# Peptides against a protein of PDB entry 7BDX: the designs that were tried, part 97

Target 1, 212 residues: chain A of PDB entry 7BDX
Amino acid sequence: EMGAAACTLLWGVSSSEEVVKAILGGDKALKFFSITGQTMESFVKSLDGDVQELDSDESQFVFALAGIVTNVAAIACGREFLVNSSRVLLDTILQLLGDLKPGQCTKLKVLMLMSLYNVSINLKGLKYISESPGFIPLLWWLLSDPDAEVCLHVLRLVQSVVLEPEVFSKSASEFRSSLPLQRILAMSKSRNPRLQTAAQELLEDLRTLEHN

## One batch from the design tools (peptide; made by RFdiffusion4, then SolubleMPNN)

Design b2_p14_3_s2 (from b2_p14_3, 5 letters changed)
Fold by OpenDDE base, seed 4:
Structure b2_p14_3_s2 (fold): chain B 212 residues (1-212), chain C 212 residues (1-212), chain A 14 residues (1-14)
Amino acid sequence: as target 1 above (212 residues)
Amino acid sequence: as target 1 above (212 residues)
Amino acid sequence: SPFEAREERLLSPS
């Protein structure tokens, strides 16, 4: 309980750029993010045995950890830190996104996807993530989730790839051959306006690339 | 381990006034400080059974908690919050300072004393602490500690009482009758310059009050 | 860059 409370407060204050800089400027940052990855992995692995309630202290703790990573990635030096010094954490996040079943741990998925999106704002980060083994299949796996918010954040990450020619060119063949076009088209007609807009924008971006 | 790491980072960033304001401005503050007191109490109670190594994750966790309280009390709104909304935590800190043996958990004692000193900067805080049952005996108990840093921070807290006429007048009789003058005089000759100075200043303040 | 304007911070753990 105390750990979850402390971590939740740390998540809240990490919304400040100055706080993120303070976290990263300390001698504890590397260890913290290493343990973060391990803790998130342990949580996901524990789900196969015990149905973790969304409101459990453990769930709240892991959500806060994922939130902290997201807030760190929301600033330039945070992205640089993650991409240069905490790649194992990024690898873990990618792995966990693949390990979670559709509809499982929706909030955690969203937070992890948000962190990856923020990392993708850095070209080096985008390159690292997109060159990860199984990245394209992972995107489509995640896009099969019934949750609109999960799908929304997947589409945003996909868009980051599409909008970066240097990265997209490397995966363009695999991307085009495996693109779940019908799924994206269905999302462009969603009742969720954010999901609808994101899907429409991605479809427009894809059309633009097909004409080039 | 993860809890200790998160709490340690929270401690570090709580050195910022803006971070403290963010902690207190959230809806989690009351719960956090309530659990903080309980966690600190549990730690101190556990010492009677297992020799907790200073470098244990649990020790580091509790030190970080005490550090956070100190940093919160270091700012005006933090003192106001503690005195108005987290009195149970202050009561717990006072209790724990009495429960710890001389030389036991020195770092924790110092941090708790620092937090109480910071609270004492607020007249309302000083009144609350000084009116707590057994406050004067507690000060002398703490002053019997062999650790110079513990004694230093006790002397600083004693000085806060002496320098506030409204508070001192209420306890003056008990204070004068129980004052460990020989101990303070011995400290005024300490090899530790900070302890020496603090003891000398307190003796000067006491002399001034005797002439009035 | 237009991409930097897309930074997403989580203000609340709610």
Scores: peptide ipSAE 0.036, ipTM 0.834, DockQ to the pose 0.097
Fold by OpenDDE base, seed 1:
Structure b2_p14_3_s2 (fold): chain B 212 residues (1-212), chain C 212 residues (1-212), chain A 14 residues (1-14)
Amino acid sequence: as target 1 above (212 residues)
Amino acid sequence: as target 1 above (212 residues)
Amino acid sequence: SPFEAREERLLSPS
C-alpha cells in the first residue's frame, strides 16, 4: 500500500519537467529505472497464474511506474536518458507488450504505449525502438487488441514511424507487406472519434507515401 | 526494493517547495500521510524482535518517508497541512520518539526530530506539539541519547519552546522543575561544535528568562 | 518539432 501511494505521488509530480530533471540529475535514477523494469516484468509474469484484480495495490503500483516512465519520456532530457542509459527498460516494455494477450492488462498497455510514443518523439528514440527485433509484428499484434485506447496508441506509434522517412525507409518493405490495411480502414470508421481520427490520419499518411 | 527507490526519489524532489505544493494540492495527500504514519509505526514495532539492518530496504523506505515529512514541514503550507489535517502523523512521530530507546534507530530519530522542529517554526505547530501529553518528559528522555545529532535536534526543539513566550509560559513550571541543566551544561562543552553552540545558545536563552 | 507538441504528460489518476 505505501509503495503504491508513494509511486502515485511521484507519478503526479513527474508531470513537471523540473521534477523529471531533478530525478535524472541524481545518482539514483539508473537504479530506479532498472528496478522499474524488473518490477513491471514480475507483475506481468504473475498475471498468467493469478487473477490480479485491476484495483490491487500491486496493479496501482505498476501503473504508477509506467506513468512515471511516460512522464520522463515526455521530456527531451528524459528521452535522452532512457535511450542512452535505460535501454533495458525500453526493451522490457517492448517485450511485455508482446507477451500480453489482446484484451489483457489494458491500462498497463496504454501507459507503456504512451511511453514508447513519447520516446519516439526524438529520432534517437524512434530509431532504437523501431530497430528492435520484431517491432513491426509487435505493432500488428497490438493492433489486434479489442480496446480502442490500445489501438489508438498503437496507431500513433505507427504514425511516428511512417512520418519519419529515415526510419520508415529501413522497414518499408516489411511494413507494406504486413500492413493490416483492412483493420486500419475499419478503425477509420470507428464510433470512437479519437480512434477514427488517428486511423484516418495514418491512412492519409500511407497514401502520401504510396504516391511518392 | 522498488518502494524504497520510489520513496527515495520522492524524498529528493520534495526539497522543492513547488513539489510539496503539488503533493498537497492533490487528493492523495491525506491518504499518503496517514499510511506514512502507520508504516513508520510498524517499522519501529518490528525493531524489538528483529535485528533490522540499518541498510535494509525497509529502513531506507522509512527514512525516506521521514525525510518527506521533514521537507513538507519545511514549507508554510506543509506545516499548515500537517497541523490541520495530519495531526495523527505528528502524534505518531511523538509516540515513536518516546518508544525508541537511547541509541536506538538514530537516523530515524534525527529525521523525526527535524520534522518536529520544522513544524515548530509556526506558532500553531509549536502549540500543538508542546501541548502533547508528556512532551516535556519526552524532550529530556531524548536528550539522554548518546548521539550528538539526536541531542542537537532535541536542543533545537527545546529552544523553539523557550523562545516562544506564549508556549513557554504554559509549561514554565514543569520545565524549570525538570530541566536537566547539568546535562545541557556538559553539552555546551562538547567537542561537537554544532552541539556545543546549540547548548550554549539555549543556556543563554534560559539565563535571560530567569532574569526577567 | 511537430512531435514536441505531441508530448503527453499524465497526471496520476485520482
Scores: peptide ipSAE 0.036, ipTM 0.833, DockQ to the pose 0.099
Fold by OpenDDE base, seed 3:
Structure b2_p14_3_s2 (fold): chain B 212 residues (1-212), chain C 212 residues (1-212), chain A 14 residues (1-14)
Amino acid sequence: as target 1 above (212 residues)
Amino acid sequence: as target 1 above (212 residues)
Amino acid sequence: SPFEAREERLLSPS
């Protein structure tokens, strides 16, 4: 309970760039982000097919941790730190996203995807995650989720790949051969306006790439 | 472990006034400070006469919590919050300071005393703690500690009482009848310059009060 | 960069 409360406060204040800089300026950052990955992994493993208790202290704790990672990744120096010094955390996030079933841990998936998106703003970060084994299959696995928010954040990440020629060129063949075009087309007709827009934009970007 | 790391980060960033305001601006502050008191109490009770493992995760956790309270109390709005909305925490700190034996949990005692000193900067805070049952005996109990840092922070708190006529007048008789003058005189000759100065200043303040 | 404008900051925990 105390941990959840502390992490929640830390999550809230980490929305400030100055706070992120302060977190990273100390000597405790490495340990914190290492344990973060371990804690998130332990949580996912503890589910063992059970439904997430969204209001449990454990859930709130993990949400706060994922939120902190996201807020750190939202700042340039935070991305630099994660990509340079906490790659295991990124690997863990990718692994956890792969281990979760469609519809399982929706809120956590969204937070983790948001963190990956923020990391992907950094070219080095985008390169790192996109070069991870199974990255392209993972995107499609996540896009199979019935939740619109999960799908939205997957599409945003896919767009980051598509919009970076240096990254896209390396995966272009696999990307084209496995692209769930029908799923994306379906999303472009979603009642969720954010999902609809994201899918439409991605389709436009893909068309542009096929003509270049 | 994760809780300790999170609390440590929160402690570090709470040195900023803006962060304290952010903590207090949310809806989670009350719960956080309530659980803080409970956690600190549980820690002290768990010692059961054993030596504090200074480097344990549990110890670090409690230190960070006490540090956060201190940093909150260092800011005017933080003092206002503690004195108005978290009096139970103040009561807990006073109780814990009384329950600890001389030489036991030195670091924690220092942190708790620092928090009380900061609270005492607020007249309302000083009134509240000084009107707590057993406050004067508690001061002398704490001053019996062999640790110079504990004694230093006790003397600082004593000085806050002495320098506030509205507060001192209410306890003046008990204060004068129980004052460990010989102990304070000994401290005024300490090799620790901070302790020496604090004791000397207090003695001067007391002399001034006896002549007025 | 156009990406900086797309940074996701979580202002408050949900």
Scores: peptide ipSAE 0.037, ipTM 0.833, DockQ to the pose 0.081
Fold by OpenDDE base, seed 2:
Structure b2_p14_3_s2 (fold): chain B 212 residues (1-212), chain C 212 residues (1-212), chain A 14 residues (1-14)
Amino acid sequence: as target 1 above (212 residues)
Amino acid sequence: as target 1 above (212 residues)
Amino acid sequence: SPFEAREERLLSPS
């Protein structure tokens, strides 16, 4: 309980840029984010056998960790830190997003996808994530999730790829050949206005790329 | 390990007034400091049976908790919060300082004494602490500690009492009758310059009070 | 990039 409470407070205060800078300026950051990845992985592995209550202290702890990573990635220096110094954590997040089944740990998926989206704001981050083995299949796997919030954040990450020519060109062939167009079209008709908008915008971006 | 790492980061960033305000402005503060007290108490109770390694994750966690309390108490709004809303934590700190043997958990004692000193900066905090049952005997018990840093912080807390007439007058009789004058005189001859200075200043303050 | 304007910061618990 105490660990989850402390980590939750740290998550809250990490919404401040100055706090992120303070975390990264200390000599503890590298170790912290290394342990974070291991802890998240351990949690996901435990789900195969144990019905962990969604409201467990363990779940709260992992949510806070994912939230901290997201808030770090929301700041330019935090993105640089993650992409330069904590690539293993990014690899872990990508792996865990693949290991979780559709509908499983939706809240954690959303947080992890938000963190990856924030990392993708930097070209260096976007390059690193998009060049990860199986990245495109992972996007489509995640887009099969029944949860609208998961799908929303997947679409946002896909948009980050398509809006960066330097990245899109490297994966354009695989992207076009495997694009779940019917799924995205279905999302453009969603009753969820955020998902609907994101899908429509992505479809427009894709049309623009086909004409250029 | 993860809990200790997260709590250590929270300790570090809590050195900022703005972070303390952010912690207190959230709806998590009351619960956090409640659990903090319980966790510290549980740790101290575990020492009677288990030789806890001083460098254990558990020790690091409790040190970070005590550090956070100290940093909260370093800010005026933090002192008001503790004295108004988290008195149980202050009670716990006083209790634990009494439960620990001389030479036992010196680092934790120092942190707890620093937190109490910071609380004593406010008249309301000083009143609350000094009116706690057994406070004066506790000061003398702590002053018997072989550690110079413990004794230094005890002397600083004693000085907070003697420099506030409204507080000192309430305990003056017991204070004068039980004052370990020989111990304080011995400290005024310490080779530790900080301890020596603190003891000398306190002796001067006491002489001033005897003449007024 | 247009993405910098879309940075996301989270407040606990979500």
Scores: peptide ipSAE 0.037, ipTM 0.834, DockQ to the pose 0.113

Design b2_p14_3_s3 (from b2_p14_3, 6 letters changed)
Fold by OpenDDE base, seed 4:
Structure b2_p14_3_s3 (fold): chain B 212 residues (1-212), chain C 212 residues (1-212), chain A 14 residues (1-14)
Amino acid sequence: as target 1 above (212 residues)
Amino acid sequence: as target 1 above (212 residues)
Amino acid sequence: SLFEAREERLLSPS
């Protein structure tokens, strides 16, 4: 309980750039993010046994951890840190996104996807995650989720790949051959306006690439 | 381990006034500081059984909690919050300072004393803690500690009482009748320059009060 | 860059 409370407060204050810089400027950042990955992994593995309630202290703790990673990745120096010094954490996040079933741990998925999106803002980060084994199949697996928010954040990450020619060119063949076009088209007609817009924008970006 | 890491980072960033304001501005502050008191109490109670190593994760966690309280109390709005909305925490800190034996949990004692000193900067805070049952005996109990840093921070807190006429007048009789003058005189000759100076200043303040 | 404008910060825990 106390751990969850402390971590939640740390998540909240990490929305500040100054706080992120302070977190990273300390000698404890590497250890913190290493343990973060391990803790998130342990949580996801525990789900196969006892279904963790979304409101459990453990769930709240893991959400806060994922939130902290997201807020760190929201800042340029934070992205640099993650990509250079905490790659194992990024690998863990990618793995966990694949391990979770559709509809399982929706909030955690969203937070992890947000963190990856933020990492993808910097070319080095985008290169790293997009070159990870099974990245493209993972995107489509995640896009099969029934949750609109999960799908939205997947589409945003896909868009980051599509908008970067250097990265897209490396995976263009696999991307085109496996693209779940019908799924994206269905999302472009969603009642969720954010999901609808994201799907439409991605479809437009894809059309632009096909004409180039 | 993860809890200790998160709490330690929160402690570090709480050195910023902006972060303290963010902590207090959230709807989770009350709960956080309530659990903080309970956690600190549980730790101190656990010492009677298994001697907690100073480097244990639990010890580090509690140190971080005490550090956070200190940093919150270092800011005017933080003092106001503690005095108005987290009095139970202050009561707990006072209780724990009495429960700990001489030389036991030195670092925790120092942090708790620092937090009380910071609270004492504001008259309302000083009134509250000085009017707590057994406050003066507690000060002398703490002053019996062999640790120079503990004694230093006790002397600073005593000085806060002495320097505030309104507060001192209420306890002056008890204070004068129980003052461990020989102990303070011994400290005024300490090899520790900070302790020496603090004891000398307090003796000067006491002499000034006797002449008035 | 257009990408920098897309940074997502979680201002408060939900």
Scores: peptide ipSAE 0.040, ipTM 0.838, DockQ to the pose 0.097
Fold by OpenDDE base, seed 5:
Structure b2_p14_3_s3 (fold): chain B 212 residues (1-212), chain C 212 residues (1-212), chain A 14 residues (1-14)
Amino acid sequence: as target 1 above (212 residues)
Amino acid sequence: as target 1 above (212 residues)
Amino acid sequence: SLFEAREERLLSPS
């Protein structure tokens, strides 16, 4: 219980840029984020089949860890740190997103996707994650999730790829050939306004690319 | 391991006044400090006999917790919070300091004493801790520690009592009758310059009180 | 900048 409480507080205060700088400026940052990845991996591996998130201390602890990563990635120096010094963590996040079934660990998935989105704001970060093995199939796997928030954050990440010519050109053939267009079209008709907007914007971006 | 790492980072960033304010401004502060006391108590109770501090994850975790409390107490709003809303934690710290043998858990003792010293900067805090049952005997018990840092922080806490007339007058008889003067005199001859100075200053303060 | 607008900070645990 105490670990979860401490990590939750750390997550809360990590919303501050100065706190993130303080964390990264210390000699413990590398170890912390290494263990973070391992802890998240262990948690996901402990999930049996179709068991949903329990409101357990362990779950809340892992949520807080994912939240911290997200907040670190929300800052330029944090992105640099993750991309240069903690690539294993990014690899872990991508792997875990692939290991989870649609509808499984929804909140964790959202947090991890948010962290990847923040990383994608940096061109170096976007290059790194997009060049990861199975990245495009992973996007479509995640887009099959029944949860609107998961799908929203996937679409935002996809948009980051589409809007960067240097990144998109490297995978354009695979992207076009595998695009779940019908799924995205369905999302553009969602009752969730955020999802609807994100899907519509992505469709517009894709149309623009096809005409250029 | 992850809990210790997270709590250590939280400790590090809690050196900032703004971080302390953020922690205390949230809805989780009360629960956090309640669990903190319980966790520290459980740790101390788990120590068998003359077993010294191990450089274990559990030990480091508890050190970080004590460090956080110290940093909270280092700020005016933090002192107010502890004295008004988390008195059980103060009671726990006092109890644990009594439960530990001389030379046992030296680092933890130092951190806990530092927190009490910080609390004592507030008159309300000083009143509260000094009115705790067995406070004066506890001071002398702690002063029997072979560690110079423990003794230093005890002397500083004693000085806080001595220099506050309203507090000192309430216990002056007991204080004078139980004062381990020979021990303090020995400390004034210590090779540790910080301890030597603290003991000398306290002796001067005591002399001033006897002449008034 | 458009980049600043993209940053997602989680201010509090949900």
Scores: peptide ipSAE 0.038, ipTM 0.835, DockQ to the pose 0.081
Fold by OpenDDE base, seed 1:
Structure b2_p14_3_s3 (fold): chain B 212 residues (1-212), chain C 212 residues (1-212), chain A 14 residues (1-14)
Amino acid sequence: as target 1 above (212 residues)
Amino acid sequence: as target 1 above (212 residues)
Amino acid sequence: SLFEAREERLLSPS
């Protein structure tokens, strides 16, 4: 309980750039983010056996951890830190996103996807993530989720790839051959306005690429 | 381990006034500081049976908690919060300081004393603490500690009482009758310059009060 | 960059 409370407060204050800089400027950041990955992995592994209640202290703790990573990744120096010094954490997040089944741990998936999206704002980060083994299949796997928020954040991450020619060109062949176009088209007709817009924008971006 | 790491980072960033304000401005502060007191109490109670290693994750966690309280109390709004909304935490700190034996949990005692000193900067806080049952005996109990840092922070807290006529007048009789003058005199001859200075200043303040 | 405007900062849940 206390750990969750402390971590939740840390998550809240990490919305400030100065707080992120303070966290990263210390000698404890490396250890913290190393353990973060391990803790998140341990939590996900525990789900296969125990019905973890969504509102458990453990869940809240892990949500806060993912939230902290997201807020760190929202800042330029935070992205640089993650890509240069905490790649294992990024690898772990990608792994966990692949390990989770559709509909499983929706909130955590959203937070992890948000963190990856923020990392993708940095060209270095986008390159690292997109060059990860199985990245494109992972995107489509995640896009099979029934949750609109998961799908939204997947589409946003896909858009980051598509909008960066230097990255897209490297995987364009695989991307085009495996693109779940019908699913994205269906999402562009969603009743969820955010999902609808994201899908529509992505479709427009893809059409633009086909004409060039 | 992860809890300790998160709490330690929170401690570090709480050195900023803006971070303290952010913590207190949220709807989670009350719960956090309530659990803080409980956690600290639980830790101290566990010491009587288990040889808790000073460098354990649990110890570091509790040190960070005490450090956060200290940093909160260092800010005017933080003092107001503690005195108005978290009095139970202050009561717990006073209780734990009394429960700990001389030489026991030195680092924790120092942090707790520092927090109380910071609270004492506020007249409201000083009044609250000094009116606590057994406060004067507690000061002398703590002053019996063999650790110079513990004694230093006790002397500073005593000085806060002595320098505030409105507070001192209420307990002046008890204070004068129980004052461990010989011990304070011995401290004024300490090889520790910080302790020496604090003891000397207190003795000067006491002499000034006797002549008025 | 267009992406900088899309940075996501989260407040901790209640």
Scores: peptide ipSAE 0.039, ipTM 0.836, DockQ to the pose 0.099
Fold by OpenDDE base, seed 2:
Parts: C-alpha cells; sequence; structure tokens
Structure b2_p14_3_s3 (fold): chain B 212 residues (1-212), chain C 212 residues (1-212), chain A 14 residues (1-14)
C-alpha cells in the first residue's frame, strides 16, 4: 500500500518538467527505470492466474509507474534519456503491449501507448520503436481492442509513423499490405468524437501519401 | 525494491517547495501521511526480531519516508499541514523515538528529529510536540545516544523549546529539575565541532534564562 | 516541431 501511495505521488509531481529533470539528474534514474520495466513485466505475467482486481494496490502501483514513464517521455530531456539509456524499458513496454489481450488492462495499455507516443516525438525514439521487430503487426493487434481509448492512442502512434517520411518509407510496403483499413474506416464513424477525429485524420494523411 | 526506489525519488524531489505544495495540494496527502506513520511504526516494531540490515530495501524505504516528512516540515505550508491535519504522524514519530534504544537506527532517529525540529519552527507545532506527554524525558533519553549526530539534533530541538518563552515557561520547572547538565557539558567539549557548538549555544541560552 | 506541440502530459493520476 505504501509503495503504491509513494509511486502515485511521484506520478503526480512528475507532471512538472523540473521534477523530471530532478529525477533524471540524480544517480537513481537508471536503476529506477530498469526496475520499473521489470515490475511492469512481472505484473502483466501475474495476470494469467488470479484476476487481479483493477483497483488493487498492485495495479495502482503499476499504473503510477506507467504514468511516470509517460511524464518523463513528455519532456525533451526525458525522451533523450529513455532512448539513450533506457531502451530496455521501451522494449519491455512494446513486449507487454503484445502480451496483453484485447480488453485486458485497458488503463495500463493507454498509459504505455501514451509513453510510446511521447517517445515518438523524438525522431531517434520514433526510429527505435518503429524498427522494433513486429512493430507493425503489434499496432494492428492493439487496434483489435474493443476500447475506444486504446484504439485512439494506437492511431495516434500510427500517425506519428506516417507523418515522418524517413521512418515511413522503410516500412511503407509492410504498412500498406497489412493496414486494417476497414477497422480504421469503422473508427472514423465512431460515436466517440476523439476516436472519430483521429481515424479521419489518419485516413487523410494516408490519402496524402498515396498521392505523393 | 520498486517501492523503495519510488520513495527515494519522491524524497529527492521533495526538497523543492513546489513539489511539497503539489504533494499537499492533491487528494492523496492525508492518506499518504497516515500510511507513512503506520509504515514507520511497523518497521520499528519489526526490529525486535531479525536484525534487519541497515541497507535493506525496507530500511531505505522507511528512511525515504522520514526524509519526505522532513522536507514537508521544512516548508511553511507543510508545517501547517502536519500540525493541523497529520498530528497522528507527529505522535507516531515521538513514540518511535522513545521506543528506539540508544544506538538503534541512528539514521532514522536523525531524520525523525530533523522533522520534529522543522515542525518546531511553527509555534503551533512547537506547542504541540512540547506538550506531548513525556516530551522532556524523551529528550534526555535521546541524549543518551552514543551517536553525535543524534545528540546534535536533540540539542537543536531543546534549543527550540528554550528559545520560546511561552513554551519554555510551561515546562521550565520540569526542565530545570531533570536537565542532564553533565552530559550537555561533556558535549560542549566534544571533538565533533557541530555537537560542540550546539551544546555551547544551548548552555549560553540556558545561562541567559537563569539571569532573567 | 509539430510533434512538440503534441506532448502528452498526465497532470494528475486518473
Amino acid sequence: as target 1 above (212 residues)
Amino acid sequence: as target 1 above (212 residues)
Amino acid sequence: SLFEAREERLLSPS
């Protein structure tokens, strides 16, 4: 309980750029983010057994960790740190997103996707995650989620790939051949306004690329 | 391990006034500090059995908690919060300082004493802790510690009492009758410069009060 | 960059 409470407070204060800089400027950062990945992995692996209640202290703890990573990735120096010094954590997040089933751990998926999106703001980060083995299939797997918010953040990450010509060109063939167009079209008609807008924008971006 | 790491980072960033304000401004503060007291108490109670290694994750976790409380108490709004809304935590710290033996958990004692000293900067806080049952005997118990740093911070807390006439007048009789003068005199001759200075200053303050 | 304007900061734990 105390661990979850401390981690939750750390998540809250990590919304500040100065706090992120303070976290990274210490000698504890590398170890913290290393253990973070391990902790998240252990949590996801534990889900195959007893249905851990979403509101458990363990869930709250892991959500806070994912939130911290997201807030670190929201800052330029944080993105640099993650991409330069904590690639294993990024690898773990990618792996966990693949290991989770559709509808499983929605909140955690959203936080992890948000962290990857923030990492994608850095070109080096975008290159790193998009060159990860199975990245394109992973995106389509995640788009099979029934949750609109999960799908929204997947589409945003896809958009980050599509909007960077240097990155998109390397995967364009695989991307076009495997694109779940019917699913994205369905999302463009969603009753969820955010999902609808994201799907429409992505479709427009893709049309622009086909004409170029 | 992850809990200790998160708590350590929270301790580090809590050195910032803005971070303390952020911690207290949320809806998590009361619960966090309530559980903090319980966690510290549980740790101290666990020491009577297996010698928990000072460098254990549990010890580090509790040290970080005590550090966070100290940093909160270092800020005006933090002192107000502790004295108005977290008195149980202060009661716990006072109790734990009494329960620990001389030489036991030196680092934790120092952090707890530092937190009480910071609380004593607020007159309401000073009144609260000094009116705690057994406060004067507690100070002398703590001055029996062989560690110079523990004794130093006890003397600083004693000085806070002595320097506030409204507070000192209420306990002056008990204070004078129980003052371990020979121990304080010995500390005024310590090879530890900080301890020496603190003891000398306290002796000077006491002499001034005797002449008034 | 257009991406810098798209930062996802979590202001509070949801």
Scores: peptide ipSAE 0.040, ipTM 0.837, DockQ to the pose 0.080

